# Peptides against a protein of PDB entry 5HDT, part 16

Target 1, 163 residues: chain A of PDB entry 5HDT
Amino acid sequence: MVVKTFMDMDQDSEEEKELYLNLALHLASDFFLKHPDKDVRLLVACCLADIFRIYAPEAPYTSPDKLKDIFMFITRQLKGLEDTKSPQFNRYFYLLENIAWVKSYNICFELEDSNEIFTQLYRTLFSVINNGHNQKVHMHMVDLMSSIICEGDTVSQELLDTV
Target 2, 163 residues: chain A of PDB entry 5HDT as posed
Amino acid sequence: MVVKTFMDMDQDSEEEKELYLNLALHLASDFFLKHPDKDVRLLVACCLADIFRIYAPEAPHTSPDKLKDIFMFITRQLKGLEDTKSPQFNRYFYLLENIAWVKSYNICFELEDSNEIFTQLYRTLFSVINNGHNQKVHMHMVDLMSSIICEGDTVSQELLDTV

## One batch from the design tools (peptide; aimed at target 1 E110 E151)

Design b2_p14_6_s1 (made by RFdiffusion4, then SolubleMPNN; from b2_p14_6, 6 letters changed)
Fold by OpenDDE base, seed 1:
Structure b2_p14_6_s1 (fold): chain B 163 residues (1-163), chain A 14 residues (1-14)
Amino acid sequence: as target 1 above (163 residues)
Amino acid sequence: SIREPTKEGLELWA
């Protein structure tokens, strides 16, 4: 299973990183990002999160447009966090924990449309936050948002208005 | 290198 492959891979596995590079690139294709199955999209998002973890601090995706598409895609998947009773919630939690801990969105600071990406992320997170979430979920959400604000040299007023 | 996630979600997932 592709998901397990990337989950079990560490950052120092250079041979494996090279071996699965093409797969990593393929997972970012429109075929997967626009897959009609919601569960498939979630799995893709988790894989992409692991890819960012594995290849950190760099990303195998060299196109700014592709990176934007990926992070906008991941952001859309985070909406699934709103339903804590969903059978897929644990996978959404995995996604959140991963991107928050790895600080994957920090790659976006180099993108021209970083403010758009961060704004959408914040709006999404605030839209799904509810009292049903446990402390760890809240912590990861706060960590993710705080990291971006603290590490960014400039933030748009629109982004600040969401905080 | 970046710190590894705890993978708590993975443990709960699989």
Scores: peptide ipSAE 0.132, ipTM 0.807, DockQ to the pose 0.035
OpenDDE base, seeds 2, 3, 4, 5: peptide ipSAE 0.083, 0.096, 0.087, 0.056; ipTM 0.791, 0.789, 0.770, 0.757

Design b2_p14_6_s2 (made by RFdiffusion4, then SolubleMPNN; from b2_p14_6, 6 letters changed)
Fold by OpenDDE base, seed 3:
Structure b2_p14_6_s2 (fold): chain B 163 residues (1-163), chain A 14 residues (1-14)
Amino acid sequence: as target 1 above (163 residues)
Amino acid sequence: MIREPTEEGIKLWE
C-alpha cells in the first residue's frame, strides 16, 4: 500500500528514498492532482505531505510550476477540516499536523508565486477555523501560519496586514 | 499522529 509505505519511511532511509523516487514523482501528476474522487485526492495530499517530510530538505520535484500546483492542491484539501464530524477528519488532521510540523510551505518562499500560495493558504485556514476545533487543531493552524510570518521579509505587506 | 521531531533529529524545511 502506497500510503502506508510513505507513512512508515524515515528521512535517513536512503535506499528506500531512491527506490520510491519515481513513485513520488508520479503521485504529483495531473492524473492524481485532478482526480475526480475527493477521498483519493485527500490520500494523495497525505502522501505528498509525507514525501516532503521524508525528502527534507531536498524535494524531488524540480519544476517551480509543479511545486506551485502541489501546494495549491494541498491548500484546497485543507478545506476538509471544516467538518469535524466527517469520517475523513482524522486524515485531514494528519495532513495539517504533518505540513505544520515539517514546515513544508517554507519551500514556497523560493517560488515566484509564493504570495499567491500563502494568500490562498491563509484564506483557506481562516475560512475553516472555528471554536468547534480542539486545541491541537488550533495549535497546528497557528504554527503553520506563524512559520510563514516569521519569514515576513519575503511575504507581501498586504498579506501581513490581512493576518 | 507523527512522532515528535526532537526525538531523532528530524530535518525541517528551514
Scores: peptide ipSAE 0.311, ipTM 0.737, DockQ to the pose 0.047
OpenDDE base, seeds 1, 2, 4, 5: peptide ipSAE 0.041, 0.041, 0.055, 0.039; ipTM 0.702, 0.699, 0.734, 0.697; seed 2 fails the geometry check

Design b2_p14_6_s3 (made by RFdiffusion4, then SolubleMPNN; from b2_p14_6, 7 letters changed)
Fold by OpenDDE base, seed 4:
Structure b2_p14_6_s3 (fold): chain B 163 residues (1-163), chain A 14 residues (1-14)
Amino acid sequence: as target 1 above (163 residues)
Amino acid sequence: MKREPTPEGIALWK
């Protein structure tokens, strides 16, 4: 399974990283980003998160437009955190934990449309945050948002005021 | 995650 392949891979596996580089690129194609199946999109998002983890600090995606598409895509998937009782919640949790841990969204600071991405991220997170989430979920959500605030010189005051 | 990010262990995005 592709998901397990990237999940089990680490940053030091240079030969494997090279071997699966083309797969990583294909996973960011419109075919997967616009896949009609919600569960497939979630799996794709998790794979993309793992790819950012594995290839840090050098993402295999060279197109700013593609990177924007990916992060907007990942952001949309985070909406799934709203249903804590879903069988897929654990995978949404994995997605959240991963992107928070490796600070994946910091890639967006190099993008022209970073403000749009961060705005959508914050809106999404605040829309799904609720008291039903356990401490770890809250922690990762806070970590994700805080990393952007702490590292970003380009974060707008408007966005900061919403935090 | 599987391991803690350290300066010599896991690279993070900055």
Scores: peptide ipSAE 0.339, ipTM 0.791, DockQ to the pose 0.054
OpenDDE base, seeds 1, 2, 3, 5: peptide ipSAE 0.310, 0.291, 0.330, 0.326; ipTM 0.784, 0.762, 0.777, 0.790

Design b2_p14_6_s4 (made by RFdiffusion4, then SolubleMPNN; from b2_p14_6, 6 letters changed)
Fold by OpenDDE base, seed 3:
Structure b2_p14_6_s4 (fold): chain B 163 residues (1-163), chain A 14 residues (1-14)
Amino acid sequence: as target 1 above (163 residues)
Amino acid sequence: MKREPTEEGIKLWE
């Protein structure tokens, strides 16, 4: 299982990181990012989140356009947090917890389209957040958003208006 | 920036 492979991988496992680098790159292909099955896309998102974790502080994806596509993709998957009763909710929670804990989106500060990425993230989070979410979900959402605000040197007015 | 998976997160996949 690919998800289990990256989840169990240690950040200091240099040999494993090198071994699975090609798989990491392949998972970011359009085939997976545009996969028609939403459950597959969720698994891909979780894998990508773990990839950002284990390869931190530098992602194996060097193309700014590819990085933008990946984060826009992950952002779209976060919509699944809305239904707390879904059988897949725990996996959406894993995705949220991971990207919040790792601060994965902070890589986007180096991208030209960072404002667009952050704006979409904030809009998505505010669209799915509800009173049915437990304290942990709320905490991770706040942590994710506040980290970007606090560490960002330039924030668009549109993003500020969203907050 | 370096982070290990949380124990709770790992349990979600077991």
Scores: peptide ipSAE 0.077, ipTM 0.784, DockQ to the pose 0.034
OpenDDE base, seeds 1, 2, 4, 5: peptide ipSAE 0.065, 0.059, 0.057, 0.060; ipTM 0.760, 0.751, 0.761, 0.747

Design b2_p14_7 (made by RFdiffusion4)
Pose (drawn by RFdiffusion4):
Structure b2_p14_7 (pose): chain A 163 residues (1-163), chain P 14 residues (1-14)
Amino acid sequence: as target 2 above (163 residues)
Amino acid sequence: SEFKNYSRENMEAA
């Protein structure tokens, strides 16, 4: 249910944002980022993605240590894109489609561990892509990774090598 | 209003 409301919510709805702001901060809790259930981490990942969409360009989570935990957590969930036969695939696709459209990972430019995050993101995307993915998946991955290069400060040799 | 995202232009404007 919370996924639907966060999916349907708008950046304009200041009323609903102030209301659900406390829940958005809570969904990033370590209880969820490390929940052993695969289905829960997926749902939480979709919420955190729209939470970044709704509150842009000013995200609610301000702690850099916590902000790091989230984007590494999201990268681990993108591993689910590989199984195109799973019933949960379209939800992983929604996650990819969202962070690609919103450019949420650009928040990490200011984090000290940005290179580790972007490098692990690139490796993951190149390791999950297969002949089961349509061009929309390819397109979203390029949009996601292109923004990090074009709008970033630099490109390390390590990140360039993953390409 | 206009849609905003975490593009460099929007982040600088914010």

Design b2_p14_7_s1 (made by RFdiffusion4, then SolubleMPNN; from b2_p14_7, 8 letters changed)
Fold by OpenDDE base, seed 4:
Structure b2_p14_7_s1 (fold): chain B 163 residues (1-163), chain A 14 residues (1-14)
Amino acid sequence: as target 1 above (163 residues)
Amino acid sequence: GELKTFSKEDLEKA
């Protein structure tokens, strides 16, 4: 299973990383990003998050347009965090934990549309955050947002005002 | 080793 393959892979497995590089690139294709099944899209998002983790600090995706598509895609999946009773909540949690830990959104600092991406991320997070989430979820959300604010030289004042 | 991230700090150390 592709999901398990990337989930179990670590950053030091150079040979394995090279072996699955083409698969990583393929997972970012429109076929997967625009997949009609919501659960499949979530799995794709988790895989992409793992790919960023595995290849950090050098993401295999080089196209700015593709990177934008990926992060906008991941952001859309985070909406699923709203329903804590969902059977897929644990995967949404995994996605959140991963991107917060790896700080994958920091890749976006070099993108022309970084402010758009960050704005959508913050809007999404604030739309789903609620008291039903446990402390870990809240912590990851805060970590995710804080890493962007604290480390981003290109973070606009408009975004800061939104926070 | 420690997990490498996309933080500025980790990028500088890499």
Scores: peptide ipSAE 0.575, ipTM 0.919, DockQ to the pose 0.796
OpenDDE base, seeds 1, 2, 3, 5: peptide ipSAE 0.553, 0.558, 0.572, 0.555; ipTM 0.916, 0.917, 0.918, 0.916

Design b2_p14_7_s2 (made by RFdiffusion4, then SolubleMPNN; from b2_p14_7, 7 letters changed)
Fold by OpenDDE base, seed 4:
Structure b2_p14_7_s2 (fold): chain B 163 residues (1-163), chain A 14 residues (1-14)
Amino acid sequence: as target 1 above (163 residues)
Amino acid sequence: GEIKTFSKEDMEKA
């Protein structure tokens, strides 16, 4: 299973990373990003998150347009965090936890549309955050937003005002 | 080695 493969892989597995590089690139294709099944899209998002983790600090995706598509895609999946009783909530949690500590969104600092991406991320997070989430979820949300604010030199004042 | 992230520090050291 692709999901398990990337989930269990670590950053030091150079041979394995090279072996699955083409698969990583393929997972970012429109076929997967625009997959009609919501659960499949979530799995794709988790895989992409793991790919960023594995290849950090050098993402295998080089196209700015593709990177934008990926992060806008991941951002859309985070909407699923709203329903804490969903059977897929644990995967949404995994996605959130991963992107938070990997700081994958920091890749976006070099993108022309970084402000758009960050704005959508923050809007999404604030739209789903609620008292039904446990402390860990809240912490990851805060960590995710804080990493962008604290480490980003290109974070717009508009975004800061939104926070 | 140390686990790397996409922090500014890690990216600069890469």
Scores: peptide ipSAE 0.637, ipTM 0.938, DockQ to the pose 0.954
OpenDDE base, seeds 1, 2, 3, 5: peptide ipSAE 0.622, 0.614, 0.618, 0.613; ipTM 0.936, 0.934, 0.934, 0.934

Design b2_p14_7_s3 (made by RFdiffusion4, then SolubleMPNN; from b2_p14_7, 8 letters changed)
Fold by OpenDDE base, seed 4:
Structure b2_p14_7_s3 (fold): chain B 163 residues (1-163), chain A 14 residues (1-14)
Amino acid sequence: as target 1 above (163 residues)
Amino acid sequence: GEIKTFSKKDMEEA
């Protein structure tokens, strides 16, 4: 299973990383990003998060447009964090934990549309955050936002005002 | 070692 393959892979597995590079690139295709099944899109998002983790600090995606699509895609999936009783909540949690830990959104600082991406991320997180989430979820949400702010010399005042 | 991240600041401090 593709999901398990990337989930179990670590950053030092150079040979394995090279082996699955083409698969990683394929997972970012429109076929997967625009997949009609919501659960499939969540799995794709988790895989993409793992791909960022595995290849950090050098993401295999080189196209700025593709990177934007990926992060906007991941951001949309984070909306699923709202329903804590969903059977898929654990995967949403995994997604959140991963991107917070790896600080994958920091890639976006190199993108022309970084402010748009960060704005959508913050709006999404604040739209789903609630008292029903446990402390770990809250912590990861804070860590995710803080990682971007901390990198921050390039964070626009407009973004800060939006937060 | 610590996990590598995409934070440039992490890279500088590591």
Scores: peptide ipSAE 0.620, ipTM 0.912, DockQ to the pose 0.587
OpenDDE base, seeds 1, 2, 3, 5: peptide ipSAE 0.607, 0.617, 0.595, 0.616; ipTM 0.911, 0.912, 0.908, 0.912

Design b2_p14_7_s4 (made by RFdiffusion4, then SolubleMPNN; from b2_p14_7, 8 letters changed)
Fold by OpenDDE base, seed 5:
Structure b2_p14_7_s4 (fold): chain B 163 residues (1-163), chain A 14 residues (1-14)
Amino acid sequence: as target 1 above (163 residues)
Amino acid sequence: GPEKTFSREDLLAA
């Protein structure tokens, strides 16, 4: 399983990081980001989250446009957090926990369209948060949003209106 | 931040 390959890797595996660099790049292709299967897209998002963890502090994706596409893609997957009774909820939780812990979105500060990405993230999180979520889910959401606010140099008025 | 709850193994088991 391709997803398991990155899940088992750590930041100290330099040889593996180099070996699987091409695989990481392929996982960010339109073939996977636009895959017709929702469950596949979720697994791709989780794998991408692991890739950001492994290659931190610098992602292997050099194209700003590609990075934007990836984070917009991950943000779309977070919509699945809304239904706590979904069979896939634990995987959505995994995605949330990973990106919150790694602070993956902080790499977006280097992107020209960072405000667009952050705005979409905040809108998504506020749209899915509900009373059915346990305290851990709420804390991960707060950690994710707080990190962006605290680390950001500038915040657009649109983002301020969203928060 | 809160303590990590899910591991990579949990993802595979889900």
Scores: peptide ipSAE 0.049, ipTM 0.740, DockQ to the pose 0.037
OpenDDE base, seeds 1, 2, 3, 4: peptide ipSAE 0.044, 0.044, 0.042, 0.044; ipTM 0.727, 0.729, 0.724, 0.729

Design b2_p14_8 (made by RFdiffusion4)
Pose (drawn by RFdiffusion4):
Structure b2_p14_8 (pose): chain A 163 residues (1-163), chain P 14 residues (1-14)
Amino acid sequence: as target 2 above (163 residues)
Amino acid sequence: MTRSQKSLQKQLDS
């Protein structure tokens, strides 16, 4: 249910945002990012993605250490894109579609470990892509990775090598 | 604004 409200919420709805702000900060808790259940991490990942959409360009989570945990957690969930036969695939696709449209990962430009995050993101995307993915999956991955290069400060040799 | 905020703002203006 929380996924639906966060999906339908708007950047304009200042009222609902101030209301659900405490829940948004809570969903990033370590209880969720490390929950052993595959279905829970997926639902939480979709919420954190819209939480970044709704509150842009000013995200609620300010702690860099915590901000790092979130985007590495999301990258681990993008591994689910590989199984195109799973009933949960369309939810992994929604996650990909969302962080691609919103350019959420660009928040990591200011983090000290940005290169590790972007490198692990690139490796993951190139390791999950297969013949089961339509061109929309390919398109979203390019949109996601293009923004990191075009709008980033630099490109390390390590990140360039993953391409 | 930070670099990331400018990038996000550009996307919102699109």

Design b2_p14_8_s1 (made by RFdiffusion4, then SolubleMPNN; from b2_p14_8, 6 letters changed)
Fold by OpenDDE base, seed 4:
Structure b2_p14_8_s1 (fold): chain B 163 residues (1-163), chain A 14 residues (1-14)
Amino acid sequence: as target 1 above (163 residues)
Amino acid sequence: MTKSQKVLKKVLEE
């Protein structure tokens, strides 16, 4: 229910955004980010990605530390893209597609630890990309990383040198 | 670096 709610929510619906704000904040709690079940964490990541899409270009999370935790969390989930034969791959794909299209990570430029976040993202994506991935996966990974490069100035070449 | 990694890096450097 929660997953579908955020997935289908209209970005321009201010009333709904306000209504589910508390839920959005709750989903970023340590209870969910540190949940022991891998599938639950994946679902949480997808929900968080949807939240970023819905509230873009802003985010309902005001704490820089919380934002860092969230993006580091999402980055860790992207590791699941490595197994293209997993039953959960489609959800990992959704996660990737969403954050790439929304350019969710671009909000991290406002964070002091943006370099750490982007570095971990790049390392993760390069670590999981393989010949089993189709063109769409490659495209989304490129889009995600290119968006960060394009928006950044000095971070661009530095990030590229990390991989 | 794998083939996919090389391709990805090349695209990013363009």
Scores: peptide ipSAE 0.315, ipTM 0.873, DockQ to the pose 0.032
OpenDDE base, seeds 1, 2, 3, 5: peptide ipSAE 0.066, 0.028, 0.032, 0.041; ipTM 0.748, 0.672, 0.671, 0.724; seed 2 fails the geometry check

Design b2_p14_8_s2 (made by RFdiffusion4, then SolubleMPNN; from b2_p14_8, 5 letters changed)
Fold by OpenDDE base, seed 3:
Structure b2_p14_8_s2 (fold): chain B 163 residues (1-163), chain A 14 residues (1-14)
Amino acid sequence: as target 1 above (163 residues)
Amino acid sequence: MTKSQKVLQKVLEE
């Protein structure tokens, strides 16, 4: 029920947002972020993406270090986009589509280590993109990268070298 | 679906 609720919930469901706040916080714990099972980590990433969608433009996570850990974690999961024939590819696509549409990474502009986060995201996307990806995948990747460049006040030289 | 994934899904469905 909870998973289905997160997937179907819109941003205006304030009562439901409060109800599942503790679950949102628990999903960002080291137990889940460092889980040894790759499929479990992917599921956790999708749930976290849904949480950012639901709580946008804010987030229930108040610690800058925790937010950094979460986005670095999500970035690592995007590596799974490389294998288009994987049985889990559709879930990786869902993750990409969600974070691109919501512009979830925009909250990182308030973090001290924003340039590190964005650099790792760009490197990851460029490392996994290939000719096997359909037009929708390419579109979402471009949307992610373009949004960050357009909305950022400052961009590090390292990030510019990555693009 | 892995065993761990099934367990997580059950927890999230509660």
Scores: peptide ipSAE 0.043, ipTM 0.718, DockQ to the pose 0.022
OpenDDE base, seeds 1, 2, 4, 5: peptide ipSAE 0.032, 0.030, 0.035, 0.033; ipTM 0.699, 0.687, 0.709, 0.692; seed 5 fails the geometry check

Design b2_p14_8_s3 (made by RFdiffusion4, then SolubleMPNN; from b2_p14_8, 7 letters changed)
Fold by OpenDDE base, seed 5:
Structure b2_p14_8_s3 (fold): chain B 163 residues (1-163), chain A 14 residues (1-14)
Amino acid sequence: as target 1 above (163 residues)
Amino acid sequence: LTKAQKVLQKRLAE
């Protein structure tokens, strides 16, 4: 029910945002982030991406530790992009497209561990990118990485070395 | 709107 609710959400009114706040918070719980089913985790990631889109420019998650956990979680899901022939690839594509377009990771600049998050993201993307991906996938990956580099005031040398 | 655009819009409105 939670998955269905958020996947169908658009840019809701402020009243609706308030209504779904508790659901958004519960979705980021360890129960969902550490769910044993890979497909469930993918759906959770997509819902979280939608939440970031809807609640932008601020996320409903106020804890820096929770935000870190969420983005590290989303980053781990992006590993699924490696198999272009998987039945779940279209959903992985949705996740990538969403976070790239929304620039969801940019909220991480306020976190102390932003460099760690960005480094893991870059390593993950470079590990899965291959010639089997179409131009759109490549474009989204590049857009996501470029946005972070361009908008970041300071980037670690390690991150720069990955580019 | 992207998050960046929304942030800019919010700041401009303040």
Scores: peptide ipSAE 0.018, ipTM 0.552, DockQ to the pose 0.141
OpenDDE base, seeds 1, 2, 3, 4: peptide ipSAE 0.017, 0.018, 0.014, 0.017; ipTM 0.560, 0.564, 0.618, 0.557

Design b2_p14_8_s4 (made by RFdiffusion4, then SolubleMPNN; from b2_p14_8, 4 letters changed)
Fold by OpenDDE base, seed 2:
Structure b2_p14_8_s4 (fold): chain B 163 residues (1-163), chain A 14 residues (1-14)
Amino acid sequence: as target 1 above (163 residues)
Amino acid sequence: MTKSQKVLQKVLDE
């Protein structure tokens, strides 16, 4: 129910956004971010991505440290894109498509550790990209990375070295 | 609901 709710929620429903705010905050707890079950973590990542989509351009998470933890967490989940034959690949694709389209990572520009987050994202994407991915996957990966470069005011040398 | 979704729902219900 919860997962489906976030997936189907529209951005214009302020009433629903308020209703599910507590749930959104709870999903970002260490309990979920450090959950031992890989499938649970993937679902949590998708839910978090949906939350960013729903609350865009803002986020319900006010703590910079929490935001960093969330995006580092999402980045780690993207490693699952490597295996296109995985039963969970479609969900990994959903995660990628969502964060690329929404430009979710762009909120990280407000964080002091943005360069670290982007560097880890790029390294992760380059580590998983392969010829088995279809054009859509490649497109989303490129869109995700290029948007950060194009919309950032300053890019660190470390990030440039990663690209 | 997938197996994974059910697991998540159970966790959320705790």
Scores: peptide ipSAE 0.031, ipTM 0.691, DockQ to the pose 0.022
OpenDDE base, seeds 1, 3, 4, 5: peptide ipSAE 0.029, 0.028, 0.030, 0.030; ipTM 0.681, 0.677, 0.686, 0.685

## One batch from the design tools (peptide; aimed at target 1 W101 V102 F109)

Design b2_p15_1 (made by RFdiffusion4)
Pose (drawn by RFdiffusion4):
Structure b2_p15_1 (pose): chain A 163 residues (1-163), chain P 15 residues (1-15)
Amino acid sequence: as target 2 above (163 residues)
Amino acid sequence: SINKKPIKTYGPAKP
């Protein structure tokens, strides 16, 4: 249910944002990012993605250490894109479609470990893409990775090599 | 699929 409200919420709704702000900060808790249940991490990942959409360009989570945990957690969930036969696939697709549209990963430009995050992101996307994915999956991955290069400060040799 | 419109985003890296 929380996924639906965060999905339907708007950047304009200042009222609902101030109301759900405490929940948004809580969903990033380590209880969720490391929950052993696959279905829970997926739902939490979709929420964190819209939480970044709703509150842009000013995200609620300010702690860099915590901000790092979130985007690495999201990258681990993008591994679910590989199984196109799973009933949960369309939810992984929604996650990909969201962070691609919002360019949420650009928040990491200011983190000290930005290169590790972007490199692990690139490796993951190139390791999950297969013949089961339609062009929309290919398109969203390019949108996601293009923004990091075009709008980033630099491109390390390690990140360039993953391409 | 997401019904998309113009939104605010996190844009380029800061100087």

Design b2_p15_1_s1 (made by RFdiffusion4, then SolubleMPNN; from b2_p15_1, 4 letters changed)
Fold by OpenDDE base, seed 4:
Structure b2_p15_1_s1 (fold): chain B 163 residues (1-163), chain A 15 residues (1-15)
Amino acid sequence: as target 1 above (163 residues)
Amino acid sequence: DLVKKPIKTFGPAKP
């Protein structure tokens, strides 16, 4: 129900955004980010992606440490893209498509540890990219990486060498 | 796929 709530919500629903703000904050708690169930973590990641979408361009999370935790968490979930035959692949696809579309990782430019986050993102994406992915998956992966390169002022040479 | 429409995204890095 929570997953559907955020999935169906748009950026213009100000009253709903206010109503579910506390829930959005709660979903970023360690209880969810460190949940032992892999499928639950994927759902949490999708919710977080939707939360970024809904509240863009202003993330509801104000703690730099929390934001770092969230993006490192989302990055770890993207590893699931490696198994194209998994029943959960469509949800991994949703996650990828969302974060690419919303450019949520651009929030990381404001973080002290942005280089670490982007490095892990690129390493993760390149580790899962394969010829078994369809064109849309490739497109979203490229969009995600290129937006960071093109829009970032502090992209390290290490990241550039990875590309 | 997401139903894409005009949307506010997170912008580029601040100068």
Scores: peptide ipSAE 0.371, ipTM 0.844, DockQ to the pose 0.933
OpenDDE base, seeds 1, 2, 3, 5: peptide ipSAE 0.365, 0.359, 0.365, 0.367; ipTM 0.840, 0.833, 0.834, 0.839

Design b2_p15_1_s2 (made by RFdiffusion4, then SolubleMPNN; from b2_p15_1 with I2L N3V Y10F)
Fold by OpenDDE base, seed 5:
Structure b2_p15_1_s2 (fold): chain B 163 residues (1-163), chain A 15 residues (1-15)
Amino acid sequence: as target 1 above (163 residues)
Amino acid sequence: SLVKKPIKTFGPAKP
């Protein structure tokens, strides 16, 4: 199972990282990013988050356009955090926890469209945050947003107005 | 949830 393979892999598993590199690249293809099944897209997002974790601090994706597609894709999946009663909520939590912990969105600082990505991320997070979320969810959201603000040299005024 | 341990993370933009 692909999801389990990446979830169980460590950063220092050099042989496995080399072995599954092509699979990691394949998972970022349009076939998976634009998959019609919502649950499949969530699984793909979790796999991509784990791939960033495993290969940190160097993403295996070298194309700026592909990286933009991936982060816009992950951002769209975070909308699922809105429904705390969803049977898939724990998987959305996993996604949030991972990207906050790994600081994967910091890759976007190297992209020309970083402001677009960060703006969309903040809008998404503020749209789904609610009193039904426990403190851990709130903390991960804050950690994710704070990392971008504190480590970013240039942030759009529009983004700053949302903070 | 993820088991928290020391890991390498992505840093800020390179100068």
Scores: peptide ipSAE 0.356, ipTM 0.834, DockQ to the pose 0.895
OpenDDE base, seeds 1, 2, 3, 4: peptide ipSAE 0.352, 0.353, 0.338, 0.349; ipTM 0.832, 0.830, 0.819, 0.832

